# Ledger of designs, part 284: peptides against a protein of PDB entry 6DSZ

Target 1, 361 residues: chain A of PDB entry 6DSZ
Amino acid sequence: NYVVTAQKPTAVNGCVTGHFTSAEDLNLLIAKNTRLEIYVVTAEGLRPVKEVGMYGKIAVMELFRPKGESKDLLFILTAKYNACILEYKQSGESIDIITRAHGNVQDRIGRPSETGIIGIIDPECRMIGLRLYDGLFKVIPLDRDNKELKAFNIRLEELHVIDVKFLYGCQAPTICFVYQDPQGRHVKTYEVSLREKEFNKGPWKQENVEAEASMVIAVPEPFGGAIIIGQESITYHNGDKYLAIAPPIIKQSTIVCHNRVDPNGSRYLLGDMEGRLFMLLLEKEEQMDGTVTLKDLRVELLGETSIAECLTYLDNGVVFVGSRLGDSQLVKLNVDSNEQGSYVVAMETFTNLGPIVDMCV

## One batch from the design tools (peptide; made by RFdiffusion4, then SolubleMPNN)

Design b2_p26_1_s4 (from b2_p26_1, 9 letters changed)
Fold by OpenDDE base, seed 2:
Structure b2_p26_1_s4 (fold): chain B 361 residues (1-361), chain A 26 residues (1-26)
Amino acid sequence: as target 1 above (361 residues)
Amino acid sequence: SLEEALASLHDPSLPEFTSFSRFSLV
């Protein structure tokens, strides 16, 4: 019996940052297929804390902080539709990952969406939303005392949802999504009623967005609204203001991931299929009434990295570049460009040994 | 400017990430 030491997965398929181990610790969580790696971000680098096996490929990994929690909880959904909410507990040297809630969210009836599994959390932690199947939006209410993840479906009239997020600053949980119909791609919003288990009309819609609009970014207050990223354009909409840019530089390669730099949503990192790293800048305009509005959108090329599957801004200009196709990296954003005009310097590179092909020998 | 945006990411009060060299995620 050759114990083929199954090489640990090295390809990154998700990453998130937050305060999972404690309220004070900045963590980087990395999903590598069935493996979750937990790091503490320190001045000396990434300190490994724990690895966790998830009994399935991680499809969604999101940190969230319910009201009254001192630290973030972790929502995980596997590709087999196993959902869990995890808590980190440390008692002296003993580290445990507690399952607060779990459930299987698979439906017996439904067409799995071609764009894959989407999982989102309401910024106010009222619910988790899941787009698993065409024409269905699954809701998991976030009740403090529920050890069992109870889910229900709401029917979506829009069968081909491309991406979906919860908006910030909404009295009711409100989703914003890009969908495709025979006329093209559109953006729509819905309020989610937990009581009635239905959608209500959302605050705004934008018909006929760019044909290749692929991502929704929910923008925090004070701006609110959403950014829609396409192949050729980046658009902002909040119900009152619409702004679009079409920077030629983004046409060269499809933007595939994003990460918010600032808590207020003033800056984002964007990664494309060529490994180019961009900064998206939201320029502020203060109105005479003291309201802050979006003046302009700007995209700047920072440099080149490994092709990002996911990006996570850590701190002090350090970014984790999670790569599925190449080596993952820790990169530094410098104030000054190098001789090549790059603001990006690789600090550390994590070798990707490729997909574990289960060679059944 | 981009430089101003990048400069604001560097808080001189925070320790610089100097060397990630110790923990190669091997």
Scores: peptide ipSAE 0.373, ipTM 0.750, DockQ to the pose 0.537
Fold by OpenDDE base, seed 1:
Structure b2_p26_1_s4 (fold): chain B 361 residues (1-361), chain A 26 residues (1-26)
Amino acid sequence: as target 1 above (361 residues)
Amino acid sequence: SLEEALASLHDPSLPEFTSFSRFSLV
């Protein structure tokens, strides 16, 4: 009897930072297949708090703070379409992860999208949006008293959605998405009517974006709008302002993940398929009327890390690099570059033992 | 500059992250 000690998963497939354990605690949450690891970020480093087994591979993991909540709630969606909203509760030494809401969001009919599961939360916490199937957008209204996650579908005319986000600062929940049709890739926006359960025309669109446009970043106020990341270009659009850059340095490898560094969306981390870490900088211009507009976009190479599946800025220039293919890392962003011109120093490395091959013994 | 952007990430009031408790991935 080989007790194959079920090796804990080491490959990271998602990470998020927020205030899950308390309003004051900074947490790092790491998804490792079916396992959720919860850490507190401290001046001394990461303190493990709890590990949670999930009923399937974590496909979506997002923190959100509904109105009137003191701390973040966690939305999880599994690859088996089990959705839940989790809350951390501590009572003395007793730590409980409670399910505030749950549901299965699988449809009986639908083709699973080739780009996988996308889950997004409206910044105002009005709804969760799910792209699970081609030509469908699932909406989960976020009602305070709902123990069961009720969902409905809205039909998308755009069958091949590449990425989707909710925009900030919208009166109605508004999605921005990259989609592909026979003419190329495009960006479109829709308002989501909860009442009518339909899409209304969004504030803007951008036809014929870069052919390899792959990611949408919703930009907070005061800028608003979205960043579209391609293979060769990074573009900003907010309905009124359009700006595009094509820094040669990003052409070398595909950007595969991003994370916002600061709440105002002035800085983002970008990771590529070669493990290069970049900073995207949004330069502000203050107009005479007190409006803040985007002046310019810059991309700066910070250094090299493990190939990131996900990135999350923690605090004080510390970044967690979640890797599926390599070792995950905690890295420090330094003010001064080293002799190699790198601003990145590895602080800790977390050995990835590779995929847990489900040894069907 | 990049240096200015990086400098603004450092809060001198926060202790440097000196030691991460090694997650025993055990």
Scores: peptide ipSAE 0.373, ipTM 0.752, DockQ to the pose 0.702; fails the geometry check
Fold by OpenDDE base, seed 5:
Structure b2_p26_1_s4 (fold): chain B 361 residues (1-361), chain A 26 residues (1-26)
Amino acid sequence: as target 1 above (361 residues)
Amino acid sequence: SLEEALASLHDPSLPEFTSFSRFSLV
């Protein structure tokens, strides 16, 4: 009996922050292959609350709060296309993770997309969107009474979607996506009709974006719209305003992850393939009518961390750096730079023992 | 400024994260 002490997975492949355990608790949720780790963020550090084994590698992990929920629910999609909505429930000392809804969203026909699984949630919690296969957008309507996740597909004319998000402040659920065709990369929007199960024309499009445009960030109100991250440029579009910057500092390494710092989308963290951490700043301009518009975009180098697979801002300048290739970190953002010009200090490092190659021998 | 942006992340009323106890994920 070799109890192969199956080393617990240490490589982080996703992280999210929200209020999962209660309305008041700030949680950090970490995906490590098939394992979900749930922490409470405290002034003393992270406190482990629960670990959950999943029925497959976690591919999507998103917190969302439907109307009339007191705390966030967790959407998980596995690499085997098992979807679930999880709720945390505590009864005295007993902690249960309840499956509110589940389903398998695998299609019998479809080419798995080269850029992998994308899962997104409408900010108003009307639906979940999934890009699993080329030329298909899967919709899971969010209904409170649905224990079974029903899904349907909408055909995308755009076969090569690079990234997709739901926009904020839209009357109907609206997606914004970067796609590639023979002419280059482009940005397009579609409204999603739940009733008709089709796409309607979205509010805007931008043809011929940067050739290496790789990420969409949906920007909350009051700005609305989206940020498009490329190799050489960062662009903003909301239908009325277009702005582009090409800061030389981002050309050195590809930005691979992002996280919103402010609820209003004024600041974002960006991580690149070299472990550089940036702040993206949205400068406001208040108009005489009280409307807020985007004045400018600015990128600032904060410092260096482990190569981030995912980033999440916690609170009080603390950031969790989830790393797949290196050690995950808790880092502090300081007001003043050190002698090297870095605003980043490592507070804690979580050793990554590398990919557990589950050699199922 | 960047410093102003970073300063606004710090709530002086909140205790500084002083010592994260090492997550020995045992």
Scores: peptide ipSAE 0.405, ipTM 0.775, DockQ to the pose 0.603
Fold by OpenDDE base, seed 3:
Structure b2_p26_1_s4 (fold): chain B 361 residues (1-361), chain A 26 residues (1-26)
Amino acid sequence: as target 1 above (361 residues)
Amino acid sequence: SLEEALASLHDPSLPEFTSFSRFSLV
């Protein structure tokens, strides 16, 4: 009996932090191709809880908490368009990952988008949005009684969507997206009508953004709106306020991932193609009426890490750097810089043995 | 400052991550 110990995948292609095992536990979830790893973040480090084999490469992995759930649920979409909502359930020593809902969201007709699969969840947990194909936005309504994920498509006039997010603080689910047309790249918003299964005009648009605008960050209240990240610029827009910065330091390498540090969206981590780690800071201005507005944007270099495919802030200045090309890391953000001016210290390194190419036999 | 922003990430009431027991992915 040759126990072919199948080498476990080590390349990270996604990570997320939340409260999946319990309301109180802080979890790190790591996607490694077809494998999901679940950790509890403890003062002693990461504690492994469960590993889950998925029926395909994980393309989307997002935590969300519907109204009346005590802990987060996990949405997973595979590269083969299998969608599921997972729940962690513990009964004594028995640990089960329960499928709350599942479905295949593949369309028979459509051009797969060149920028790949995008999956997003409405902050109010009203729906999941999927950009799978050019000119289509798929909506999965989030209903408690749905064991089978029912989806419908809304036609997008904008064929070349680069990135899309749901905005915060919207009465109706509202998407913000960067798209490309023959005139350049632009930002647009749409309200999503679940009843009519159509787009309504969103609250704002921004035409002629930077030509290399590649990412949308939805900003929580009190700021609201979105951050648009390009090669040379970072912009903020919320319908009422526009701000742009062009820090020379970000021009050196393309920012490829981001993660929110603060629940209120005051700080973000940014990772670039050279493994540089930045902090994006949103400076607050309190108005005399008690409204909070964005005063300024600032980018600060923290240090260097492995080239991040994904970033997630854990707690106490600890960051997980998920790497596909290099070793993944737990890093500490220090208050004081070292002799080299770095605020980043590697705490733990997870050896990447390379991508397991699933040879489709 | 950046230092002030970084200082606010540290809760002194939480134990510092002392020793990650190496995940021997055995």
Scores: peptide ipSAE 0.373, ipTM 0.738, DockQ to the pose 0.586

Design b2_p26_2_s1 (from b2_p26_2, 13 letters changed)
Fold by OpenDDE base, seed 3:
Structure b2_p26_2_s1 (fold): chain B 361 residues (1-361), chain A 26 residues (1-26)
Amino acid sequence: as target 1 above (361 residues)
Amino acid sequence: SELEKLKEALEEASKLTVKEYYEASL
């Protein structure tokens, strides 16, 4: 029996940074098809800790920290709708990945959405939201008192959701989403009532956004609100303030991924389909009353990397560039540009041997 | 295999309610 040592997947389809192994450890988690790789970020580089096989292709991978947890938990959803919440536990040299919760979230009735599976977590860890099917939003409550994590669906009137996030600083869990109708693309918000299992009217909406608006970024306090990324424009809205920019440099190639650099949402990395890496900057204005408002948005070209499927800022200007089509990279962001005007230096490159084509035999 | 250990850990953890897990972690 030739144990064909199945070549380990090398193509990255997701990455996240947080404190999964301990409260103090900075971790990089990498999804490679059915494989989860867990690293500790050290001054010497990435230290591998554990590799985990999943029961399917990882479609969603998000870290979250419920109230009273010392470290982050990991939510995973597979392409076959298997959901789990994972915890890292170490006891001496023994490393265990504990599943706190699991379930299949597939519905018997629904059209799978063309934009694929979207999974989001409320910043206050009140719920997980899933857009799996057109016209449905699945809610998984995260309440400690609820012994039964009974997922439920709320009907969405908007059938063609492009992207969705939970907003920060909301009294009730509030989603912000881009959707398409016959009139164009729009942004809407809904409050999610866990008690009534329905949507309430959200704090704001923006009709007729850019036709190619594709991503929502929820912005932490003090700014709050959301950034909407299009092909030609980047817009900010928080209910009170609207700001839009149309930097010509982003029009050249579609932005396909983003990652927050600063905990306060002052900077974001953006990656496009050509492997260009940008910094989006939120400029602050302090008002006389001590309120912080958004003064302006700015985009800077940092340099070129592998085409990112996902980006994650680690620490000290180090970024992991997860690539599906090319080699993944650790890159350093420098304060000063090189002779070519690039602020990006490759530190390490991880060879991508291509997608493991699941030969459906 | 690491996958079998994960399955066993999954099966053991699946027997605990979220509440029992939180109560045991306090």
Scores: peptide ipSAE 0.000, ipTM 0.261, DockQ to the pose 0.016; fails the geometry check
Fold by OpenDDE base, seed 1:
Structure b2_p26_2_s1 (fold): chain B 361 residues (1-361), chain A 26 residues (1-26)
Amino acid sequence: as target 1 above (361 residues)
Amino acid sequence: SELEKLKEALEEASKLTVKEYYEASL
């Protein structure tokens, strides 16, 4: 019996940064198929803490901090619709990953969406939203004492949702989504009523966005609203202000991932299908009343990396580039460009050995 | 908290240009 030690998966399909191990530690969490890797970010690099085997391919991985929690909790959804909320506990040298809540969120009836599973968390931790099936939005209410993740569905009239996020600064949980109909792509918002288990009209909509609008970024306060990323354009909308840019440089390759750099949403990393790394900047204008509004949007090319499946800003200009198609990287963003005009320097490279064919021998 | 200090530092850094931010983060 040759125990072929099944090679560990190396392709990254998700990454998140937050404070999972403690309130003070900065963590990098990496999803590699069924494997979760937990690191502490240090001045010396990534310190491995724990590896966790999951009961299926990780489809959603999000950190969130409910009111009264000292550190972040981890929401995981698998491709088999197994959901869990995980907590890190350490007692001396003993490290435990505790399942605080779990459930299966699969529906008996539904068409799985062609764009895959989308999982989002309300910034105020009131609920988790799931787009699993066309024409359905699943809601998991977040309650501290719930050990069982109970969910309900709300019907979406919009059958072809491209991307969806929860907005910041909303009195009720509010989703913003890009959808497609026969007339094109549009952006719409809905308030989610937990009490009535229905959608209410959201604060704004934008009909006829770019035909290839593919991603929604929820922007935190003070700006609020959302960024919509297309093939040719980047747009901002918050109900009161609409602004669009069409920098020629983004037309060359489709932007496929993003990550917020600043807590206030002033900067975002963008990665495209060619491995180009961009900075999106939100220029602010302070009004006489003390309100902050968006003045302009700018995109800057930082350099080239491996083709990102996911990006996460760590600290001090260090970025983790999670790659499915190539080697994952730690990269440093520099102030000054090199002779080639690149602001990106690879610090560490993590070899991707490709899809491990589980030869069940 | 260190997180609050980091948030404050990042908020202050958000007032800077990309260049100025990375200069301050070096």
Scores: peptide ipSAE 0.000, ipTM 0.309, DockQ to the pose 0.078
Fold by OpenDDE base, seed 2:
Structure b2_p26_2_s1 (fold): chain B 361 residues (1-361), chain A 26 residues (1-26)
Amino acid sequence: as target 1 above (361 residues)
Amino acid sequence: SELEKLKEALEEASKLTVKEYYEASL
């Protein structure tokens, strides 16, 4: 009797921070294959609250707060296209994770995208957007009364979408995406009409971005717009302002993940494939009319960590480094560098036992 | 340290069996 103790997955494939357990609690949610771990962030560290087994590998995990909800809801999409919206409920010592809505969003026809599943939520919680298949954008309207997640597809003319986000501050839900065509990589925006179930022309586009542009970061107000991260360059565009930097330090390794530090989008953590941790800073310029514009972009090397699959700024300079390839870490960002010039101190390391090869015997 | 307690708590959480998971019904 080999009790194959099914070793719990230790490789992190996603993490998100928000207020899931309560309006007041800061939570860290960690996806480890089929497992969801829920923590409360405390001054003393991460307090485990609950683990949730999912009926599939978590492909998307996003927190969102619909209008009139007191706390965040959790959207999960599995690799088998099972979608759910989860709510945390506690009654005394009893913790329940309630499925508010569910559905399967798999299409009968379509080419699964080679860049995998992308799931995004409109900042105003009007819809969820899914890039599952080439040439299709799936929309899940977020209606309060819907227990069943109804979805529809909008055709994308751009077949090779690299990354997509919803923009902030848009009257209609607006996506910004990097796509590739035979001429190179480009950025477009589309407004999403829920009423007509179609795309309208978005506020701006940028043709011929860097050939290796791989990520879009939606920037909140007051800046608005998006950051496009490439191999060699970081660019900002909001329709009116364009700014690009090409710091030599980012050329050494591909940036693979990001996380917003400041609610106003003034700072972002960036992680690369070598485990280097950067801070991207948006420098403000206040105009005479009281408008805030982006003056400049700056990148600073903070230090080295495990290779991040995901990054989450928690509080007080504490960052969770979720790693798939290495040990996950809690790290502290310091104002002053150590003797080695690093601003990063490892607080805690979580051993990664490697990928559970599901040997289906 | 509180970090050690955290580590232990995370390790203990990692030891829970699949049977102890709350299964989210999809």
Scores: peptide ipSAE 0.007, ipTM 0.291, DockQ to the pose 0.025; fails the geometry check
Fold by OpenDDE base, seed 4:
Structure b2_p26_2_s1 (fold): chain B 361 residues (1-361), chain A 26 residues (1-26)
Amino acid sequence: as target 1 above (361 residues)
Amino acid sequence: SELEKLKEALEEASKLTVKEYYEASL
């Protein structure tokens, strides 16, 4: 029996950066189908720490830090609706990935959403939200002592949710989502009541956004609110302020991924279907009362990379470009453009050997 | 801590990059 060592998957379907191995380490976590790769980001590059096999394709991978944790925990949801919260533990040379909590969040009734699985975590770590099925929002309350991930559903009136995020700076967990109805696409907010297991009216809504509005970015304080990315436009809304831009350069190809660069949400990387890398900049205005408001939005073309499935800013202008269709890359963002006007330089390339056809022999 | 230094270096690098991107775009 030739155990054809199935070639390890190389296509990246998710990446996240945080402090998973320790409070001090900067980690890059990469999802490659059923595999989780854990790296430490160093001055010399990516140092591999551990590879973990998952019991299914990773559909959601998010780092979060509950109150009183010294390092980040990892939430994973598989395409088969197996959820887990993982912790990294090292004792000398022994490295263990500990399951803090697990559960299956599959519903018996529901239409799987055409836009796929969405998993989000409240910035204050009160809950995990899951859009798995049309017309349902699943909530997993986060409890430190709960080893069993229990979930409940809240009915969404909006059957066709395109994207959803938790907002920052909300007294109650608040979602912001793009949805489609017969009249077009809209943005709405809901507060999530854990007690009543229902939605309350959120702080704001934006009806009739761009027809191809596809992504929501939750903006941290001091700005708060959300950015909505469309095909032709980028809009900001926080309940008090609305701002929209329509830079012609983004119309050429659909933006498909984003990542926050600055903790305060002043900059975001955007990747499109042609492998163009952009910087979205939030220009601040400081008011006389010390409040910070959004003055303007700006988009700058940085350069070209592999077509990003996911992006993550690491450190010192280094970005990981996780690609499903092409080679993943470490790229450096430079201050000065090269002779071709690009601010992007490839530092390292990770060859994508294509999809492992799971030939069940 | 090394984390504070890294965070400071990240913040400085991000600020430098922000400042330089903001200055280049003014």
Scores: peptide ipSAE 0.000, ipTM 0.284, DockQ to the pose 0.059

